# Peptides against a protein of PDB entry 7PB4, part 95

Target 1, 105 residues: chain A of PDB entry 7PB4
Amino acid sequence: KMLNIKEYKEKLLSTLGEFLEDHFPLPDRSVKKKKKNIQESSVNLITLHEMLEILINRLFDVPHDPYVKISDSFWPPYVELLLRNGIALRHPEDPTRIRLEAFHQ
Target 2, 218 residues: chain B of PDB entry 7PB4
Amino acid sequence: DALQMAVGYFEKGPIKASQNKDKTLEKHLKTVENVAWKNGLASEEIDILLNIALSGKFGNAVNTRILKCMIPATVISEDSVVKAVSWLCVGKCSGSTKVLFYRWLVAMFDFIDRKEQINLLYGFFFASLQDDALCPYVCHLLYLLTKKENVKPFRVRKLLDLQAKMGMQPHLQALLSLYKFFAPALISVSLPVRKKIYFKNSENLWKTALLAVKQRNR

## One batch from the design tools (peptide)

Design b1_p27_2_s1 (made by RFdiffusion4, then SolubleMPNN; from b1_p27_2, 12 letters changed)
Fold by OpenDDE base, seed 1:
Structure b1_p27_2_s1 (fold): chain B 105 residues (1-105), chain C 218 residues (1-218), chain A 27 residues (1-27)
Amino acid sequence: as target 1 above (105 residues)
Amino acid sequence: as target 2 above (218 residues)
Amino acid sequence: SEEDEQLLRLMVEELVILTAELKELEK
């Protein structure tokens, strides 16, 4: 039973990864270097897959404080997407923190 | 290039001497539309054209077409948005243009480079909730902008009054749910736990263009 | 698309449920 669930989870993760790459890709950074003061926030944006992984891990690793601090690596559209769809919730007191919805609860 | 000439035409206005003013206008408008939908516009071009669309310099039909093609190549300047909102206050644009602007603002929200000044306009956007035509899109915008510090007792009262008037609209419920999340003590009413936030897909007008922008900016 | 966002939610929901089940079985 456990093996079957693991295999299914892995398959789902793979399917999710492909789905996210196809439908929710990061914008390519190929913004040509026009010189002016756009602070190149040199911050490497993480994929939506990586973001979800962080959120899922936090939900289960720290169930009493399942909130993740939004870093500069979090692409704002992804944060909005997750919040808009009820996949994630903002912290009631700290808008810089989000948690994954506890769907298992 | 053709785009620079088109933008320059809209910025400077029609040169008096051209017998075929309407044909020239249409030519330049088509040029802007074609470039915007294929490649997007530079932030500077959006700054110029967005202000023109909201200034009342041209007719409503032209302004609507310009606003519909305000598709960024990369980013939209926050300053351009602030200027655009200032034009909304002057009242020279039609109601339909205001609706379209809010739809555009929601659709393009992620492409705006900064949010600090836009967040200061929270009160202005909130006041626009009273307009029935704007309300769905303003709720969506406010849902994106709302911070805990924005959730004030007077705004809660206004939202509840609006709900009493308009009924339990999905967009209003979404905003109220967010308000309840930030300030549960201010909202005693049991809101149905909507597992799904439903905003009207304001993005539908730009869906294809936004997909293309996201693909190019990869 | 709205459909894609709905599908994303369903996939994440299922993933969370599966993860919870696995963690319960590992105890």
Scores: peptide ipSAE 0.636, ipTM 0.411, DockQ to the pose 0.324
Fold by OpenDDE base, seed 3:
Structure b1_p27_2_s1 (fold): chain B 105 residues (1-105), chain C 218 residues (1-218), chain A 27 residues (1-27)
Amino acid sequence: as target 1 above (105 residues)
Amino acid sequence: as target 2 above (218 residues)
Amino acid sequence: SEEDEQLLRLMVEELVILTAELKELEK
């Protein structure tokens, strides 16, 4: 049973990865180069897949404080996407923190 | 059932022939209150009763009691909220009812099935910040609704002007902090580092009821 | 698209459920 669930989870993760690459890709870094003067904060944006992984891990690793601090690596449209779709929730007292919805509860 | 009769009474109005109009009204109010607090109301019942509470069909006392028992069994329809907001615009409800509605809306926010249409009402809610009685609750609502796309220069100016008028209120600070998060370039003002956001009456009137709803839906 | 966003939610929901099940089985 456990093995089957693990295999299914891995398959789903793989499928999700492909789905996210196809439908929710990061913006091409190339477009920001033309407007010269804004200090290119060289912040590497993480993929939506990586963001979800962080959120899922936090939900289960620290269930009493399942919130993740939004870093500069979090692409704002992804944060909005997750919030809009009820996948994530904003912390009621800290706008810089979000958690994954506890779908298992 | 008793609830259907009560809802029907509020929807259709009192049947002319009842000599004891006030007793009948009270009976039906108690029925709605009892069911709402015990089990919650169906989305359809909330749709009907919420509309009635804000339409001005009944007196302020009755409207207040109805609104206080708008507790969902499962979900609240977004359409019901949109209709309710439309009544707020017409201005047939009292100021106290408006305050109560915004408190209710914040309290029940997670139980609203969809947010797309509510998000389109962002401008209407933002305009209500100018009402001193509504401002704390509207800030809380906007804190829940605000997306990056909503953070516009003109809204930043309005919030800063409001802060200049009212002082640095915790609820305004909360909203401004969120605005700064989405658009740091638009807010040059240093905001006090608050570790916790405080909204007035965070202990809502429905705390116990909401816990019960969450437990039933788990 | 709206459909893609809905599918994303469903996939994440399933991942959370599966993760919870695995954690319960590991106890």
Scores: peptide ipSAE 0.629, ipTM 0.683, DockQ to the pose 0.322
Fold by OpenDDE base, seed 4:
Structure b1_p27_2_s1 (fold): chain B 105 residues (1-105), chain C 218 residues (1-218), chain A 27 residues (1-27)
Amino acid sequence: as target 1 above (105 residues)
Amino acid sequence: as target 2 above (218 residues)
Amino acid sequence: SEEDEQLLRLMVEELVILTAELKELEK
């Protein structure tokens, strides 16, 4: 049973990865260079997959404080996407912190 | 059951012929209150009673009591909230009822099943910021609702104007900080980095009930 | 698309549930 669940989780993670790459890719830094002085913030944006991984891990590793601080590596549209869809929740007292929804509770 | 009879009474209104209208009303109110605080109300019951509380069908005292017991057993339908907001637009409820509604909406926000339609009402809620009595609770609601798409230059200007009039209120600062997060280019003003955002404790009225709901749904 | 966002939610929900189940089994 445990092995089957692990295998299924791995398959789902793989499928999610592919899905995110296809439907929620990071903006190509190359295209928007032309017009306005978007300060090339040298900050490497993380993928939505990486963001979700961080949030899931935090939810289970620190269940009493499952909130993750939003860093500059968090692409704002991804944060919005997660919040909009009820995947993540904003901290009631700190707008810079979000948690994953505890779907298992 | 007693609850169905009570809800039916509020829905259909008092039958004209009852000499003991006040006693009957009180009996049904107590029934709703008891069930709501003990078990919560079904989404359908909240749909009916919430609309009644805001429709102006009953007096302010009755509406206040009904609204105070709008405690869900599980979820609140977004449609019920949208309908409730529509009643606010009609203006048949008192100012105190409006305040209570926004407090309720903030307190029950996590129990609302969907937020898509509520998000479309963003402009309506934002317009209510001008009401000094509503402003703290509306800021809290907007803090929960605000998406990047809602952060527009005209809204930034309005918030800054409100801040100029009311001073640096914690609830306004909270909302402005969120706006700055989504659209830093629109807010040139340095906002104090507050580690904690403090909204007025809108939840205090329902704190015990909400804890009970969360415990039952675990 | 709205459909993609819904699917994303479902996938994440399932991942959370599976992760919880695994953690319970590991205890």
Scores: peptide ipSAE 0.626, ipTM 0.687, DockQ to the pose 0.321
Fold by OpenDDE base, seed 5:
Structure b1_p27_2_s1 (fold): chain B 105 residues (1-105), chain C 218 residues (1-218), chain A 27 residues (1-27)
Amino acid sequence: as target 1 above (105 residues)
Amino acid sequence: as target 2 above (218 residues)
Amino acid sequence: SEEDEQLLRLMVEELVILTAELKELEK
């Protein structure tokens, strides 16, 4: 049973990764050239996949404080995407912190 | 069913009914209150009663009591909320009813089935920030609704002007901090890093009921 | 698309549930 669940989880993670690359890619650096006013934040943005991984890990590793601090590496449209779809919740007292929805609860 | 009879009375009942003269009104109101606080109301019942509370069919005291018992069994339809907001535009409800509605909307926000149409009302809610009585609750609602697309230069200016008039209110600071998060280039002012956002606890009126709803839906 | 966002939610939900099940089996 445990082995089957692990294998299925790994398959789902792989499928999710491919899905995110196809449908929710980071904005290409090339599109940054024309609109001068996008502050070239030299900050390396993380993928939505990496963001979800961080949020899932925090949910299970620290269940009493499952909130992740939003860093400059978090692309604001991804944060918005997660919040509007009920995948993540904003901390009621700290707008710089978000948590994953506890779907297992 | 006693609840169906009560809802039917409010739907078809007399215009401008007074609480003090109508024993039947009080009986039906108590029926709705009892069911709402014990079990919650179905989405259809909330749709009917919420519109009645804001339409001005009944007196302010009755409307206030109805609105206080708009507790869902499961979900609230976004259409019910949109219709309710339409009544706010007509201006037939009291100022106290408007405040209570925004408190209710914030408290019940997670129980609303969809947010797409509510998000389209962003501009209407934002315009209500000018009302001093509504401002704290509207800020909280906007804090829940704000998307990057909503953060525009003219809204930033309005928020800063409001802050200049009202002072550095915690609810305004919370909303401005969110605006700065989505559009840092629009807000050059250093906002104090508040570790805690303090909204007036609108949930206090429904705290026990909301806990019961969450327990039933688990 | 709206459909893609709905699918994303479903996939994340399932992933969370699977993760919880695994954590329970590891105790």
Scores: peptide ipSAE 0.633, ipTM 0.614, DockQ to the pose 0.326

Design b1_p27_2_s2 (made by RFdiffusion4, then SolubleMPNN; from b1_p27_2, 16 letters changed)
Fold by OpenDDE base, seed 5:
Structure b1_p27_2_s2 (fold): chain B 105 residues (1-105), chain C 218 residues (1-218), chain A 27 residues (1-27)
Amino acid sequence: as target 1 above (105 residues)
Amino acid sequence: as target 2 above (218 residues)
Amino acid sequence: SAFDEQTLRLMVEELVILTAELKKLEE
């Protein structure tokens, strides 16, 4: 049973990855290829896939405080997308913190 | 077309082999500036150049000059603004560039074709109120964007906290007055009835250009 | 699209449920 669930989860993650690349790509993905020398301007926007991974992990790793602080790597339209669709919830007093909806609860 | 060549230069980047990189850059920058101030730029040109100005591809001086000439011929695409905001999050632009962007956004607000996606960025703009340099311009932007649905108790608290910290600033007062208009029950504090809303005139940099745009579109 | 956003929600919901089931089995 556990093995089957793991396999199914992996398949779903793969499908989600493909889906996100097709329907919710970052606007600036085209700029990365050519210019070698733009040094370490450190803050890269993360993909929606990476954002969801962070939120899911936080939900299960710290269930008593499942909120993630919105960093500069979080593209605002993705945050609003998650909030609008009820996938994530904003902290009632701190707009810089969001949590994943506890769909398992 | 000279403008197409200039835009193409900024998009593709400087070709390594040119000994006169600075002269070429200046030539193309002047071309963009001249066209923008005389005729305005097409939405596609603004899309490309605005992205470049905020991406950190060029130095701060160049980025500032590009951003100052983001004057539309007719309209600005909402998508261009959304992309621009994404670059603000990456932090590759200077503080001065961020200030200039918000000033630009306020000045050009009426020329943006749609507001649906920009309205979704309300929370992001609101978070930028904590930056003292941005606060006056962000208040003005929020004043333009705020709907009844955006007026939440936690945002009221944040604005009141900012007012307590910074004093009763005209731009904060203007935004609070709007909040009180939409949700009077959330703001118990007697706001002085200022009949006149005073924002820093962000439009001053583009005043002449904006008048020209309005005249051409009429 | 609205359809894509709903699809996203369903996928995330399923991932959360599966993750919860796995965590229960690991205890």
Scores: peptide ipSAE 0.627, ipTM 0.421, DockQ to the pose 0.285
Fold by OpenDDE base, seed 4:
Structure b1_p27_2_s2 (fold): chain B 105 residues (1-105), chain C 218 residues (1-218), chain A 27 residues (1-27)
Amino acid sequence: as target 1 above (105 residues)
Amino acid sequence: as target 2 above (218 residues)
Amino acid sequence: SAFDEQTLRLMVEELVILTAELKKLEE
């Protein structure tokens, strides 16, 4: 049973990865070039997949404080996407912190 | 079921012929209160009763009591909230009822099944910031609702104007800090970095009830 | 699209549930 669940989870992660690449890709660095004043913030944006991994891990690793601090690597549209869809919740006292929704509870 | 009879009474209204209208009303109100605080109400029951509380069908005292017991068993329908807001627009409810509604909306925010339509009401809620009695609760609601797309230059100006009039209120600072987070270019003013945002929610009327709901849904 | 966002939510929800189940089995 455990093996089957692990395999299914791995398959789901793979499917999610593909889905995110197809439907929620990071903006190409090239498009930012034309508007002059976008400070080339050398900040490497993480993928939505990586963001979700961080949030999921935090939810289970630190269940008493499942909040993740929003870093500069978090693409703002992804944060907004997660919040508006009820996938993530903003910390009630700190707007720079978000948590994954505890769907298992 | 006693609850169904009570809800039906509020929905249909008092039968004109009952000599003991007040006793009957009180009985049904107590029934709703008891069930709501013990078990919570079904989404359908909340839909009906919330609409009644804001419609002006009953007196302010009754409406207040109904609204105080709008505690979900599981979820609140977004449609119920949208309908409730529509009643606020009609203006048949008292100022105290409006305040209580916004308090309720903030308290129950996580139990609302969807936020899509509520987010479309952002402009309406934002306009309510001008009401001094509503402002603290509306700021909290907007803090929960605000998306990057909502952060517009005209709203920034309105918030800054409000700050100039009301002073640096903690709830307003919280909202402004969020606005600055989404659109730093629109807010040139240095906001104090508060580590903790304090909304007046420390006195949540539903704190015990919400704990019970969370325990039942675990 | 709205469909894609809903799909994302469902996938994440399932992933969280599966992760929780696995953790319970590992304990």
Scores: peptide ipSAE 0.590, ipTM 0.741, DockQ to the pose 0.309
Fold by OpenDDE base, seed 3:
Structure b1_p27_2_s2 (fold): chain B 105 residues (1-105), chain C 218 residues (1-218), chain A 27 residues (1-27)
Amino acid sequence: as target 1 above (105 residues)
Amino acid sequence: as target 2 above (218 residues)
Amino acid sequence: SAFDEQTLRLMVEELVILTAELKKLEE
């Protein structure tokens, strides 16, 4: 039973990865916004897949504090996407922290 | 079913011929209260009763009691909330009922099935910030609803103006902090770094009921 | 699309449930 669940989870993760690449890709960095003096914080944006992985891991690794701090690597539209769909929740006391919805609770 | 009869009574109104209108009302209200606190209400029952509570069909005392027992068994329909907000616009409910509704909405926010239509009501909720009695609860609601797209210069100005009028209220600071997070360029003023966001505990009225709902849905 | 967003939610929900089940089996 455990093996079957693991295999199914891996398959689902793979399917999710493909789905996210197709439907929720990161914007191509190629839009040269005119370099006004915004410090080019060359912060590499993470994929939505990576973001979800971080959130899922935090939910289970630290169940008493399942919140992740929003970093500069978090593409704001992805954060909004997760929040508006009820996939993630904002911390009630810190707007810079989000958690994954505990769908298993 | 006693609950169906009670809901039907509130929906259809009192049949003219009953000599004991007040006793009948109380009986049905108690039935709704008992079921709501024990088991929660179905989404359909909440849809009916929530609209009744805000329609002005009954007195404020009855409306207050109905609102207090709007506890979901599982979920609340977004459509029910949208309809309820429409009744707030008609102005047939008391100020106390409006406050209670916003407290309820904040407390039950996670149990609302969808947020898309509620998010479209952002402007309406934002306009309600001008009501001093509603302001703390509306700020909390807006804190839950606010997306980057909602953070506009005119809203920032309105919040700063409200802060100038009302002082540095914790609930306003919480919302401004969120606005600054989404649009730091729009808020040039150094907000005091509050490590903790403070909202009035709107959940206190339903704390036990909400715990029970969460336990049943596990 | 709205459909894609709903699909995303369902997939994440399922992943969370599966992860929880696996954790229970590992205890």
Scores: peptide ipSAE 0.594, ipTM 0.744, DockQ to the pose 0.310
Fold by OpenDDE base, seed 2:
Structure b1_p27_2_s2 (fold): chain B 105 residues (1-105), chain C 218 residues (1-218), chain A 27 residues (1-27)
Amino acid sequence: as target 1 above (105 residues)
Amino acid sequence: as target 2 above (218 residues)
Amino acid sequence: SAFDEQTLRLMVEELVILTAELKKLEE
């Protein structure tokens, strides 16, 4: 049973990865370097897959404080996507923190 | 089923010919209350009863009692909430019922199946901030709903104006802090770093019921 | 699309449930 669940989870993770790449890719950095002094905040944005991984890990690793601080690497549209779909919840006291919905609870 | 009979009574209205209208009403209301608090209500039952509570079909006392027992078994339909908000626009419900509805909406927010249509009502909710009685609860709701796209200069101005009028209310500060998070350039004012956002809704009328719902859905 | 967002939710829900089941079995 455990092996089957693990295999299924791995398959689901793979499928999710492919799905996210196809339907929710990061915006191409192809914004032409027009020299306007907008500090290209060299912030490396993480994929939605990586974001979900962080959130899932936090949910299970620290169940009493399952909130993750939103970093500059979190693409705002992804945060909004997760929140509007009920996948993530904002911390009631700290708008810079979000948690994954505890679907298993 | 006693619950079906009760819901049917509220939906169809009192039969004119019953001499004991008040006793019948009370019986059905107690039935709904009992089931709602013990087991929660199905989404369909909430749809019907929530609509009734806000339509002005019954008196304020009855509407209040119905609204207090709008506890889901599993989920609340977003459509039910949208319909409910439409009744708020018609203005047939009392001010106290409106307050209770917003409290309910905040309390039950996580149990609403979808948020897309509710998010489209953002402007309507934001306009309700001008009502002093609603303002604390609307701020809490907006805190839950606000996306970066909702943070506009005109809304920032309105919030700041409201703060100037009402003072530095904790619920306004919470919302402004969220706005500043999404659009720091729009809010030049140093907001006090509150470690904890405090919404008055700590006294959730449904706290025990919500815990029970969460336990049943696990 | 709305469909994609719903699909995402379902996949994440399932992933969370599976993760929880695995953790329970590893204890």
Scores: peptide ipSAE 0.596, ipTM 0.733, DockQ to the pose 0.321

